# Designs tried in a protein design run: peptides against a protein of PDB entry 3EFO. Part 75

Target 1, 262 residues: chain A of PDB entry 3EFO
Amino acid sequence: SQLADLYKSCETDALINFFAKSAFKAVLHQPLKVIREILVNQTAHMLACYRKNCASPSAASQLILPDSMKVLPVYMNCLLKNCVLLSRPEISTDERAYQRQLVMTMGVADSQLFFYPQLLPIHTLDVKSTMLPAAVRCSESRLSEEGIFLLANGLHMFLWLGVSSPPELIQGIFNVPSFAHINTDMTLLPEVGNPYSQQLRMIMGIIQQKRPYSMKLTIVKQREQPEMVFRQFLVEDKGLYGGSSYVDFLCCVHKEICQLLN

## One batch from the design tools (peptide; aimed at target 1 L63 H254)

Design b2_p29_8_s1 (made by RFdiffusion4, then SolubleMPNN; from b2_p29_8, 10 letters changed)
Fold by OpenDDE base, seed 1:
Structure b2_p29_8_s1 (fold): chain B 262 residues (1-262), chain A 29 residues (1-29)
Amino acid sequence: as target 1 above (262 residues)
Amino acid sequence: ISLPPLSEEEIKEKEEEIIKLLQELLAQQ
């Protein structure tokens, strides 16, 4: 159908950018709770319309999404969990205002990265390859105690180290003998000069490339206090301050869809 | 726009989890 073709051709990244800017503008005149409710409702209506007009009969418990819209709930949940729409005590009023203004001026590519960070398994680096490691989903379930991960959202860069990360990699990156010796107060990696260190620096450079802002590096050790900040960027997980996991959000949206269709 | 890919097994697991949660929510209505 013509409608089905329309949904298949949807530019989801543009939609998310639009919803983000609309919501962040509305913050000046509407309560946060109301804005969040509107966003959930809009998401449900779009998906309900698709199901009603385009989807084949299926079980009531199944959520069918067109290929072009499968990412919509993911990014919508990220938007709903952003500190501008969901106030968190660790984020100052000034920081929220700053982020709001930044998003209002962001293009589609920048907003995409901002809401859903890139998470790279650095411990899998092949020093003989110039290719970036394949990104993983932003969830704690994708981390490992033996791993080292780089997270970037266009504004911040985090290097997360598992408690059991390989000593040889620690030596290669930081030129220290063990996890305990890593200084987390540093914002720059030392120039160790070995192939692994050079490769990591190259990757960081590639990530920084084409980004409008210089990303500050934060080194995070697993199970230390600063890891709490890092975990907030794992956007598919349940938030500490009222943010839903991706799965919980899908359930909520599905319930709303059923109410609209029945 | 894209997300890091999920394996077929992971997709199936996630779908099953969602279905289970939906059933629980519907039962509470």
Scores: peptide ipSAE 0.132, ipTM 0.660, DockQ to the pose 0.022
OpenDDE base, seeds 2, 3, 4, 5: peptide ipSAE 0.088, 0.128, 0.091, 0.075; ipTM 0.597, 0.663, 0.627, 0.567

Design b2_p29_8_s2 (made by RFdiffusion4, then SolubleMPNN; from b2_p29_8, 12 letters changed)
Fold by OpenDDE base, seed 3:
Structure b2_p29_8_s2 (fold): chain B 262 residues (1-262), chain A 29 residues (1-29)
Amino acid sequence: as target 1 above (262 residues)
Amino acid sequence: VSLPPLSKEEIEKLEKEIIELLKKHLEEL
């Protein structure tokens, strides 16, 4: 059917960009609660329509999505959890306004990265390879106390260090003996000059390339206070101030879909 | 930047969690 073809050909990233800009524009004239409700309803309607017209019957608890829309709920949840749509005490009004304006001018690729950061396990870095480490899902469950991760969303860059990060890597990156010696006030990595350090710097450079803004680097130690800020970028997790986890969001969407189909 | 894919096992786990949450919701009604 024409409808099935439409869903199959739908570009999720473009839709997210559209919804983001529409919602962020609406912030000026509508309450946040209303905007969030509209976004959830729109998501549910799209998926319900697809299920009704394009998919075979399935259990209500199963989410049937076309390949092109598999990531829609993920990004929609990220959008809903953004500080522009979900106020957070640690984010100033000016910062919210700034982010809103930025997104209003973002292309599809930039907005995609902005809402769902790239999280790289750099502790697995092969200095002999030119390939970037495979990104992992933005969730605490993907982190490890023994790991070192680089997170970037086009505006910010974080280097997260597990409490049990290998001393060898610490030495390689920071030229200090241990985790405890790392200075988190630094916004730049030292020029250590070893292959691992150079490779990391190269990766950071690649991430920075083709981005319209220069990303400030924040070094984060696990279990220290600044980690709280970092965790807010783990967009699939439950937010500190009411934002849903991805799982909770899916549940919410399922309920709405069921209501629409019954 | 593409979203990292979920494995089959991860999808199954996710579905299980959704089912559990839905059941919980029904119990609360």
Scores: peptide ipSAE 0.246, ipTM 0.789, DockQ to the pose 0.022
OpenDDE base, seeds 1, 2, 4, 5: peptide ipSAE 0.206, 0.139, 0.118, 0.138; ipTM 0.765, 0.688, 0.666, 0.668

Design b2_p29_8_s3 (made by RFdiffusion4, then SolubleMPNN; from b2_p29_8, 11 letters changed)
Fold by OpenDDE base, seed 1:
Structure b2_p29_8_s3 (fold): chain B 262 residues (1-262), chain A 29 residues (1-29)
Amino acid sequence: as target 1 above (262 residues)
Amino acid sequence: VSLPPLSEEEIKKKEEEIIELLKKLLEEL
């Protein structure tokens, strides 16, 4: 159907950018609770409309999404979990104002990366290849204690190291013998000069070249206190400040869809 | 930058999790 084609061709990244800017404008005049409810309802209505008009007969318990819209709930949940819309006392007014202003001026590509960070498994780097490693979903379940991951959201860059990360990689990156010797106060990687170090620096450079802002590098050790900040960027997990996990959000949206269709 | 794709198996697993959660919620009503 024509409607099905419209949903299949839907540019979800542009929609999320629109919803983000609309919501961040609305915070000046509307209660946060109302804004959040509107966003959830809009998501449910769009998906309900698709299900009603485009989806094949399926069980009532199933949530079937077109390929182009599968990412919509993911990004919508990320938007809902943003500090601007949560307004928790643990987040300063200055930080909220800063992020609000940033998003209001962001293009589609920048906002996409901002709401859903790129998470790269650096420990899988092939020094013989110039290709970037395949990104993984932003969840703790995708991390490993034996792994090293690079996270970037266009504003911040984190290098996360598992407690059991390979000593040879640690030495390759930091020129120190072990995990315990890594200095987390540094904001720049040392010039070690080996192929692995050079490749990592190249990857970081490529990521930075695509962004208008210089990203500060933060080195994070697993199970240390600064990891709490890093975990906030694992956007598919439950948020520290009241945000839902992706799965919980999907459950809520599904319930709303069922109510709309019954 | 696009979201990393989920495998069909992962999608199925998530759907099952959602169904289970919905069942629990319905029981509480």
Scores: peptide ipSAE 0.053, ipTM 0.593, DockQ to the pose 0.022
OpenDDE base, seeds 2, 3, 4, 5: peptide ipSAE 0.050, 0.006, 0.046, 0.036; ipTM 0.569, 0.333, 0.589, 0.515

Design b2_p29_8_s4 (made by RFdiffusion4, then SolubleMPNN; from b2_p29_8, 13 letters changed)
Fold by OpenDDE base, seed 4:
Structure b2_p29_8_s4 (fold): chain B 262 residues (1-262), chain A 29 residues (1-29)
Amino acid sequence: as target 1 above (262 residues)
Amino acid sequence: VSLPPLSEEEIQKKEQEIIQLLQKLLAER
């Protein structure tokens, strides 16, 4: 059917970009709660329409999404959890305003990365390879206490270190003997000059080259206070200040879809 | 648009979690 074809041709990244800009514009004259409700409603309606008109009958317990929209809920949840739509005490008014303006000018690719960061397990780097490590899902469940991860969203870059991260890697990156000696106040990695350091710097460079804005680097040690800021970028997890986990959001959307179809 | 891949097992686990959550919500009503 024409409708089925339409859904198949839908580009989720473009939709999210559109929803983001629309919502961020609406912030100027509508309550945040209303905006969030509208976004959820729109998501549910789109998916309900698909289910009704394009999907085969299935058990009510199953959440069936078109292939083109399988990632829509996760991105929508990210949008809903963004500091522009969900006020966070740790984010200043100025910062929120700044982010709003940035997104309003972002292209599809930039907004995609902004809402769902790239999280790279750099502890698995092959220094002989020029390939970037495969990104992992932005959730604490994907982190490892023994690992080191680089997170980038186009505006910020975080280097997260597990409490049990290998001393060899710490030495390689920071030229310090242990996790405890890492200075988290630094915004630049030292030029240690070993292959691992060089590879990491190269990766960071590649990531930066793809973005129009210079990303500030923040070093984050697991279980230290600044990690709380980092965790806010783990967008699939439950937020500290009212943001739902991806699972919770899916449940909400599923419920709404069922209600619309009954 | 792509996200890091999930294993089929992980997908199934998430689906089960959703079902369980829904059941709990229904039971609370």
Scores: peptide ipSAE 0.099, ipTM 0.666, DockQ to the pose 0.022
OpenDDE base, seeds 1, 2, 3, 5: peptide ipSAE 0.022, 0.107, 0.086, 0.023; ipTM 0.424, 0.677, 0.668, 0.403; seeds 1, 2, 5 fail the geometry check

## One batch from the design tools (peptide; aimed at target 1 L65 H254)

Design b2_p30_3 (made by RFdiffusion4)
Pose (drawn by RFdiffusion4):
Structure b2_p30_3 (pose): chain A 259 residues (1-239, 243-262), chain P 30 residues (1-30)
Amino acid sequence: SQLADLYKSCETDALINFFAKSAFKAVLHQPLKVIREILVNQTAHMLACYRKNCASPSAASQLILPDSMKVLPVYMNCLLKNCVLLSRPEISTDERAYQRQLVMTMGVADSQLFFYPQLLPIHTLDVKSTMLPAAVRCSESRLSEEGIFLLANGLHMFLWLGVSSPPELIQGIFNVPSFAHINTDMTLLPEVGNPYSQQLRMIMGIIQQKRPYSMKLTIVKQREQPEMVFRQFLVEDKGGSSYVDFLCCVHKEICQLLN
Amino acid sequence: EQEEEHLEELEEAVDETLEELAEEREEEEE
């Protein structure tokens, strides 16, 4: 009967999986604007209820989120930015219908990765003694012109290369000497390489491990290349609203529920 | 273990963002 117990026991990933499927089923029944509004308001409602009933007194300038829901807003914004609930500019209906379908079948492990891609820094990789590098936030702010990164959501895998990308690596991986020497349209498996091209293929394998679909590798050279597609998977950035924007929005309606 | 650490880092990023927004609101009130 206590609300504190309800919240202390929640699981964001499980909640995100439900909201996603619930919204994706509703796409075949209601205007998308109506669906997104329900999502945002339900999100503000859940948090406003916690604020007026469980949270110890705190200043109005603060937005209070339960531990169980710390990253719920970030993921909810990812759902709202997703092409299934978005619109016409680019992204075919065939792409939307397809992704809408893939999510309807997903388990928690799949939906978590699908809505928050895994961004791995590759240029800072520890050689032959690895075990998959620490993840980095899904934002361009964590990319470096000197860096090479791996981005996966379970369906796509992007190998991102910066302009001032170390030629030492571009050689130990693409067997070519320089950055401008790589052709994106040749997105096939590169072998050779003794320390790195192996350590990279090692983590590309470990990532695919628990994943049902074999991911489509897509190489991205930084500055003005196909990168436009890649930017979509940096879900924390604006690309809909940014993470911070959404957070700013939820607080407004939580306050509107004046308490 | 790596997933748990990454999740903690995200939680911390959320808390820091909340603190920064709280400070911005206080400045607006002023």

Design b2_p30_3_s1 (made by RFdiffusion4, then SolubleMPNN; from b2_p30_3, 15 letters changed)
Fold by OpenDDE base, seed 4:
Structure b2_p30_3_s1 (fold): chain B 262 residues (1-262), chain A 30 residues (1-30)
Amino acid sequence: as target 1 above (262 residues)
Amino acid sequence: DLEKRERERLKEEVDRLLEELAKQREEELR
């Protein structure tokens, strides 16, 4: 059907870009609660329409998504978890305004990365390998107290350090003897010159090179106050200020879809 | 609990998708 063809031609990335820009425009004149409700409603209606008109008959309990939109709920939740729509006090008004403005002009590819960051376990780096570490899901469950992670979303870069990060890695990156000695006010890594430091800098360079905007580096220590900002970018997790986990969001959307189809 | 089972099923599905996404991102970085 024509409708089926339309859904097949739709791209999740484009939809998220559209929804993001629409929502970020609306924040200027509508309450955040209303905006969030609209986004969820639109998502549910769109997916319900697909299920009704395009999908094969299936059990009511099954969430059926078009191939092109199979990850739409994930990205939608990421949008809903964005600082612009959550308006967390830890982020200045200026920063929110800045990000909002940037998103309003972002292309599809940039917005995708912006809403679902890359999270890299850099503590697993093999200095002898040219391969980048495999990205992990943006969830606290994928972090380790013994690990060091690099997060990038095209605008910000975070270096997260577990409380039990290996001293040798800390020394290698920061040239300090321990976790406690790391200065989180730094926005640049020191040029230590060892292979690990060089590899990390190389990775950071690669990530930066692919993005149109210069990413500011923020060093984050686990269990310190600034970690709260970092956790906003763990978009799969439940937010401290009203954001849902991806699972909770998916369940919500699924329920709404079922209601629409009944 | 039926709701619990449904939640778990959905979680598993999303987990698979997100693992794929993570893998894709890795490839993009290479």
Scores: peptide ipSAE 0.082, ipTM 0.655, DockQ to the pose 0.061
OpenDDE base, seeds 1, 2, 3, 5: peptide ipSAE 0.031, 0.100, 0.077, 0.027; ipTM 0.620, 0.654, 0.653, 0.609; seeds 2, 5 fail the geometry check

Design b2_p30_3_s2 (made by RFdiffusion4, then SolubleMPNN; from b2_p30_3, 11 letters changed)
Fold by OpenDDE base, seed 4:
Structure b2_p30_3_s2 (fold): chain B 262 residues (1-262), chain A 30 residues (1-30)
Amino acid sequence: as target 1 above (262 residues)
Amino acid sequence: KLEEEFLQELKEEVDETLKKLAEEREAEAA
């Protein structure tokens, strides 16, 4: 069908870019509540239409979404959880305006990374490998107290350390004996010079490459105040100020889909 | 029941896609 062809031809990243720019433009003229409702409705509508019009009878027992739609809900939720649309009080008006303008000028690739950050388990690094570790889902549930994670969204870079991070890794990265000795005021990693440190720096360099903005590094210790800032980038989790978890969002979308299909 | 199945399948598809994307990003960075 024509609709099926349309869905196959669309790319999720392009759609998210479009929705983001549209929403961020609309913020100037429409209440946030209305914008959020529109985005949810659009998500539900697209999925409902696909199910109704594009589902193959032969695959009735299996939902086979086009690649362009598979990640649409998660990215849409990320968009909904953006500070511009949530209007979190801890973010100044100026910062919100700044972020809005940044997104308005972002290309498809940049916006994709911006809305759904890369979260890398650094504690699993193989110093002999030049490959990046496999990214994990942006959720607290994917973190570990014994782990060290690097998060990047194209604008910010965070190095998150669990309270039980291995002392040897801490020593390797920061040249300090323990978690308690880590100075979170640093914006640069020290030049320790060991293989692990070098590998981490290399990875950070790779992530920074091809990005239009220089990412500031923030070192975050678990259970310290700055972790709250870090958690806002765990986009699949429940927001502190009204943002839904991905699960909650899916439930909401599901409800709307059911209404559309009834 | 069918709707719940749809939601579950959607979630699974999303999860698998995200996994694939993560792998692709890793490969691209190599």
Scores: peptide ipSAE 0.118, ipTM 0.670, DockQ to the pose 0.061
OpenDDE base, seeds 1, 2, 3, 5: peptide ipSAE 0.021, 0.022, 0.019, 0.025; ipTM 0.564, 0.542, 0.506, 0.559; seeds 2, 5 fail the geometry check

Design b2_p30_3_s3 (made by RFdiffusion4, then SolubleMPNN; from b2_p30_3, 11 letters changed)
Fold by OpenDDE base, seed 2:
Structure b2_p30_3_s3 (fold): chain B 262 residues (1-262), chain A 30 residues (1-30)
Amino acid sequence: as target 1 above (262 residues)
Amino acid sequence: SLEEEFRKELEEWVDETLEELAKQRELEAL
């Protein structure tokens, strides 16, 4: 059907960008709660419409997403969990305003990275290879206490260090003997000059090169207070201040869809 | 329960979807 074709041809990335800008614009005139409800409702209605008009009756009870919309809920949840809409207390009003303004001017590609960051296991770097580490999902479950991870969302860059990070890597990156000696107040990595340091810096450079904004680097130690800020970018996880895990979000959306279709 | 089964299936689907998304991010970085 024509409607089915519409869903198949739907540009999820463009929609996400649109929803984000629309929501962030609405912040000026509507309560955050209302905005969030609207976004959830829109998501449910879109998917319900698909099921009603495009899906087989037998599949109506299951959450089936067309390929074109497969990742739409992912980004929608990320949007809902964003500090602009969730209003996390650990984020300043100025920061929220800043992010809002930036998103309002972001292109589709930038908004994708912004809402679902790139997370790289730096501890798996092979200095003999030009290959980037395999990216992992933005979830705490993908972190390890023995690992070092780089997270980038186009505005922020975090270097997260597990409490059991290898001393040799710490030495390689920071030129200090141990985790405890790392200064988290630094905003730039030292130029240690060893292959590992150089490769990490190269990776950071590559990430930065493709982005229109200079990303602020934050060094984060596991179990220290600043880690809480970092964890907010693990967008798949349950938030501390009302944000749902992606799975929980989908369950919620599914229930709403069922209600709409019954 | 039916709900538990659904959640399990959903989690599996999510895992697959997001693994692909993560990989896509990797490709975008190149």
Scores: peptide ipSAE 0.499, ipTM 0.898, DockQ to the pose 0.061
OpenDDE base, seeds 1, 3, 4, 5: peptide ipSAE 0.450, 0.481, 0.460, 0.453; ipTM 0.884, 0.897, 0.888, 0.884; seeds 3, 5 fail the geometry check

Design b2_p30_3_s4 (made by RFdiffusion4, then SolubleMPNN; from b2_p30_3, 13 letters changed)
Fold by OpenDDE base, seed 4:
Structure b2_p30_3_s4 (fold): chain B 262 residues (1-262), chain A 30 residues (1-30)
Amino acid sequence: as target 1 above (262 residues)
Amino acid sequence: SLEEEFRKELEKEVDELLAELAKQREEEAK
């Protein structure tokens, strides 16, 4: 059907860009609560319509989404958890204004990365490979105390180190003997010159490429206070400022879809 | 519960989707 073709032709990244810009524009003249409700409602309606008109019958436990929209709820939740739409007092007005303006000017690719960061397990790097490591989901559940992870969202770059991260990797990256010796005030990695360090720098360079803004590097140690900032970028988790986990959001959307179809 | 089953299934599906996304990002970087 023409409707099915329409849904298949819609790309999630384009949709989230549209929703983001629409919502961020609306912030100036609509209550945040209303904006959030509209976003959720629109998402549910779109998905319900697809299920009703384009999808074959399926089990109640399955969420039927067109291929191009399967990731939409993920990004939508990220959008809903953005500081612009949460408007918590802990976030300065200037910061909200800044992010709002940034998103308003972002292209599709930029907004995709911005709302759902790339989280890379650096501890799994193969120094002989030119390939980027496979990204993991942006959730604390995907982190490891023994791991080192690089997170990038187009504006910020974080290097997160687990409390039990391998000393050899720490030595390779920072040229210090242990986790405790890492200086988190650094905004640049030292040029140690070993293959691992070089590979990491290369990866960071690749990530930085094709991005309009230079990403500031923040080194984060697990269980230290600055980790709280890092955790805000784990967008699938429950937010510190009232944002829902992705799982909770999916449940909400699913219930709404069911209500629309019943 | 149905909700728990739903969550598990969605988690698997999302994992697959995000894995694909990761591949796409890698290709874009080339």
Scores: peptide ipSAE 0.040, ipTM 0.624, DockQ to the pose 0.032
OpenDDE base, seeds 1, 2, 3, 5: peptide ipSAE 0.018, 0.024, 0.029, 0.030; ipTM 0.431, 0.419, 0.622, 0.636

Design b2_p30_4 (made by RFdiffusion4)
Pose (drawn by RFdiffusion4):
Structure b2_p30_4 (pose): chain A 259 residues (1-239, 243-262), chain P 30 residues (1-30)
Amino acid sequence: SQLADLYKSCETDALINFFAKSAFKAVLHQPLKVIREILVNQTAHMLACYRKNCASPSAASQLILPDSMKVLPVYMNCLLKNCVLLSRPEISTDERAYQRQLVMTMGVADSQLFFYPQLLPIHTLDVKSTMLPAAVRCSESRLSEEGIFLLANGLHMFLWLGVSSPPELIQGIFNVPSFAHINTDMTLLPEVGNPYSQQLRMIMGIIQQKRPYSMKLTIVKQREQPEMVFRQFLVEDKGGSSYVDFLCCVHKEICQLLN
Amino acid sequence: SALEEQVIEFLQEQGFTVEEMEDELRITLP
């Protein structure tokens, strides 16, 4: 009968999986604007209820989120930015209908990764003694012109290359000497390489391991290349609203529920 | 978790005051 127990026991990934499927089923029944509004308001409602009933007294300039829901807003914003709940500019209806379908079948492990892609820094990789590098936030702010990154959501796998990308690596991987020597349209498996091209292929394998679909590798050269598609998977950035924007929005309506 | 820590660090970089409590996370907005 206590609300504190309800919240202390929640799982964001499980909640995100439900909201996603619930919203994706509703796409075939209601205006998308109506669906997004229900999502945002339900999110503000859950948090406003916690604020007026469980949270110890705190200043109004603060937005209080339970531990169980620390990253719920970030993921909810990712769902709202997803092309299924978004619109016309680019992204075919065939792409929307397809993704809408893929999510309807997903388990928790799949939806977590689908809505928050895994961004791995590759240029800072420890050689032959690896075990998959620490992940980095899904934002352009964590990309470096000197860096090479791996981004995966379970369906796509992007190998991102910066402009000042170390030629030493571009050689040990693409077998070519320089950055401007790589052609994106040749997105096939590169072998050779003794320390790195192997350590990279090692992590590309470990990533695919638990994943049902074999991912489509897409190489991205930084500055003005196909990168426009890649930017979509940096879900923390604006690309809908940014993570911070959404957070700023939820607080407004949580306050509107004046308490 | 690692993601939670990264989100907290990000908010701190954006100039927000973030406090961890026993059962909750507080974010002080500008």

Design b2_p30_4_s1 (made by RFdiffusion4, then SolubleMPNN; from b2_p30_4, 12 letters changed)
Fold by OpenDDE base, seed 2:
Structure b2_p30_4_s1 (fold): chain B 262 residues (1-262), chain A 30 residues (1-30)
Amino acid sequence: as target 1 above (262 residues)
Amino acid sequence: SALEEQVLEALREEGFRVTVGEDHVGIELP
């Protein structure tokens, strides 16, 4: 059917870009709560329509996602939790305004990265490989106290270090003997010159490539106060200020779909 | 994509039943 073909042709990244720009434009004229409700409603309606008209009969307990939208809820939840739509005390009004303006000009690829950051387990790096490590889900559950992770969203870059990060990696990256010696006030990595340091720099360079803005590097130690800022980029987790986890959002969407189809 | 697969697999790991059809994904939610 024509409708089925439409769903097959949909691209999640394009949809999110559209929804983001629409929502961010609406911020000027509508309350944030209303905008968020509209986004959820639109998501539910799209998926309800699919279930009703395109999907084969399925149990009511199942959330049915077309293949083209299998990760739409993930990104939609990220959008809903963005500081432009969900105010956070730690984010200034100026920063919020800045992000709003940036997104309004972002292409599909940029917005995709912006709303769902790349989280790379760099502690697993093979210095002999030119390949980037596979990104992991942006959730605290994917972090480890023994790990070192690089997070990038096109605007910010974070190097997160677990409290039990390998000393050899710390030495390799920072040229200091231990976690405690890492200076988090640094915005640049030292040029240590060893293979691991070079590889990390290369990765950072690759991430920075083709991005319209230079990403500021923030070094984050686990359990230190600045980590709270970093955690806000773990977009699948429940937000500190009312944002849903990915799973909770799925349940919310499912409930709304069911209501629409009753 | 890699992310798509990771997300779905993560749901499975959390105990949700995820079924992948030819043109859709079904997630059994509580």
Scores: peptide ipSAE 0.520, ipTM 0.931, DockQ to the pose 0.922
OpenDDE base, seeds 1, 3, 4, 5: peptide ipSAE 0.517, 0.513, 0.507, 0.508; ipTM 0.930, 0.930, 0.927, 0.929

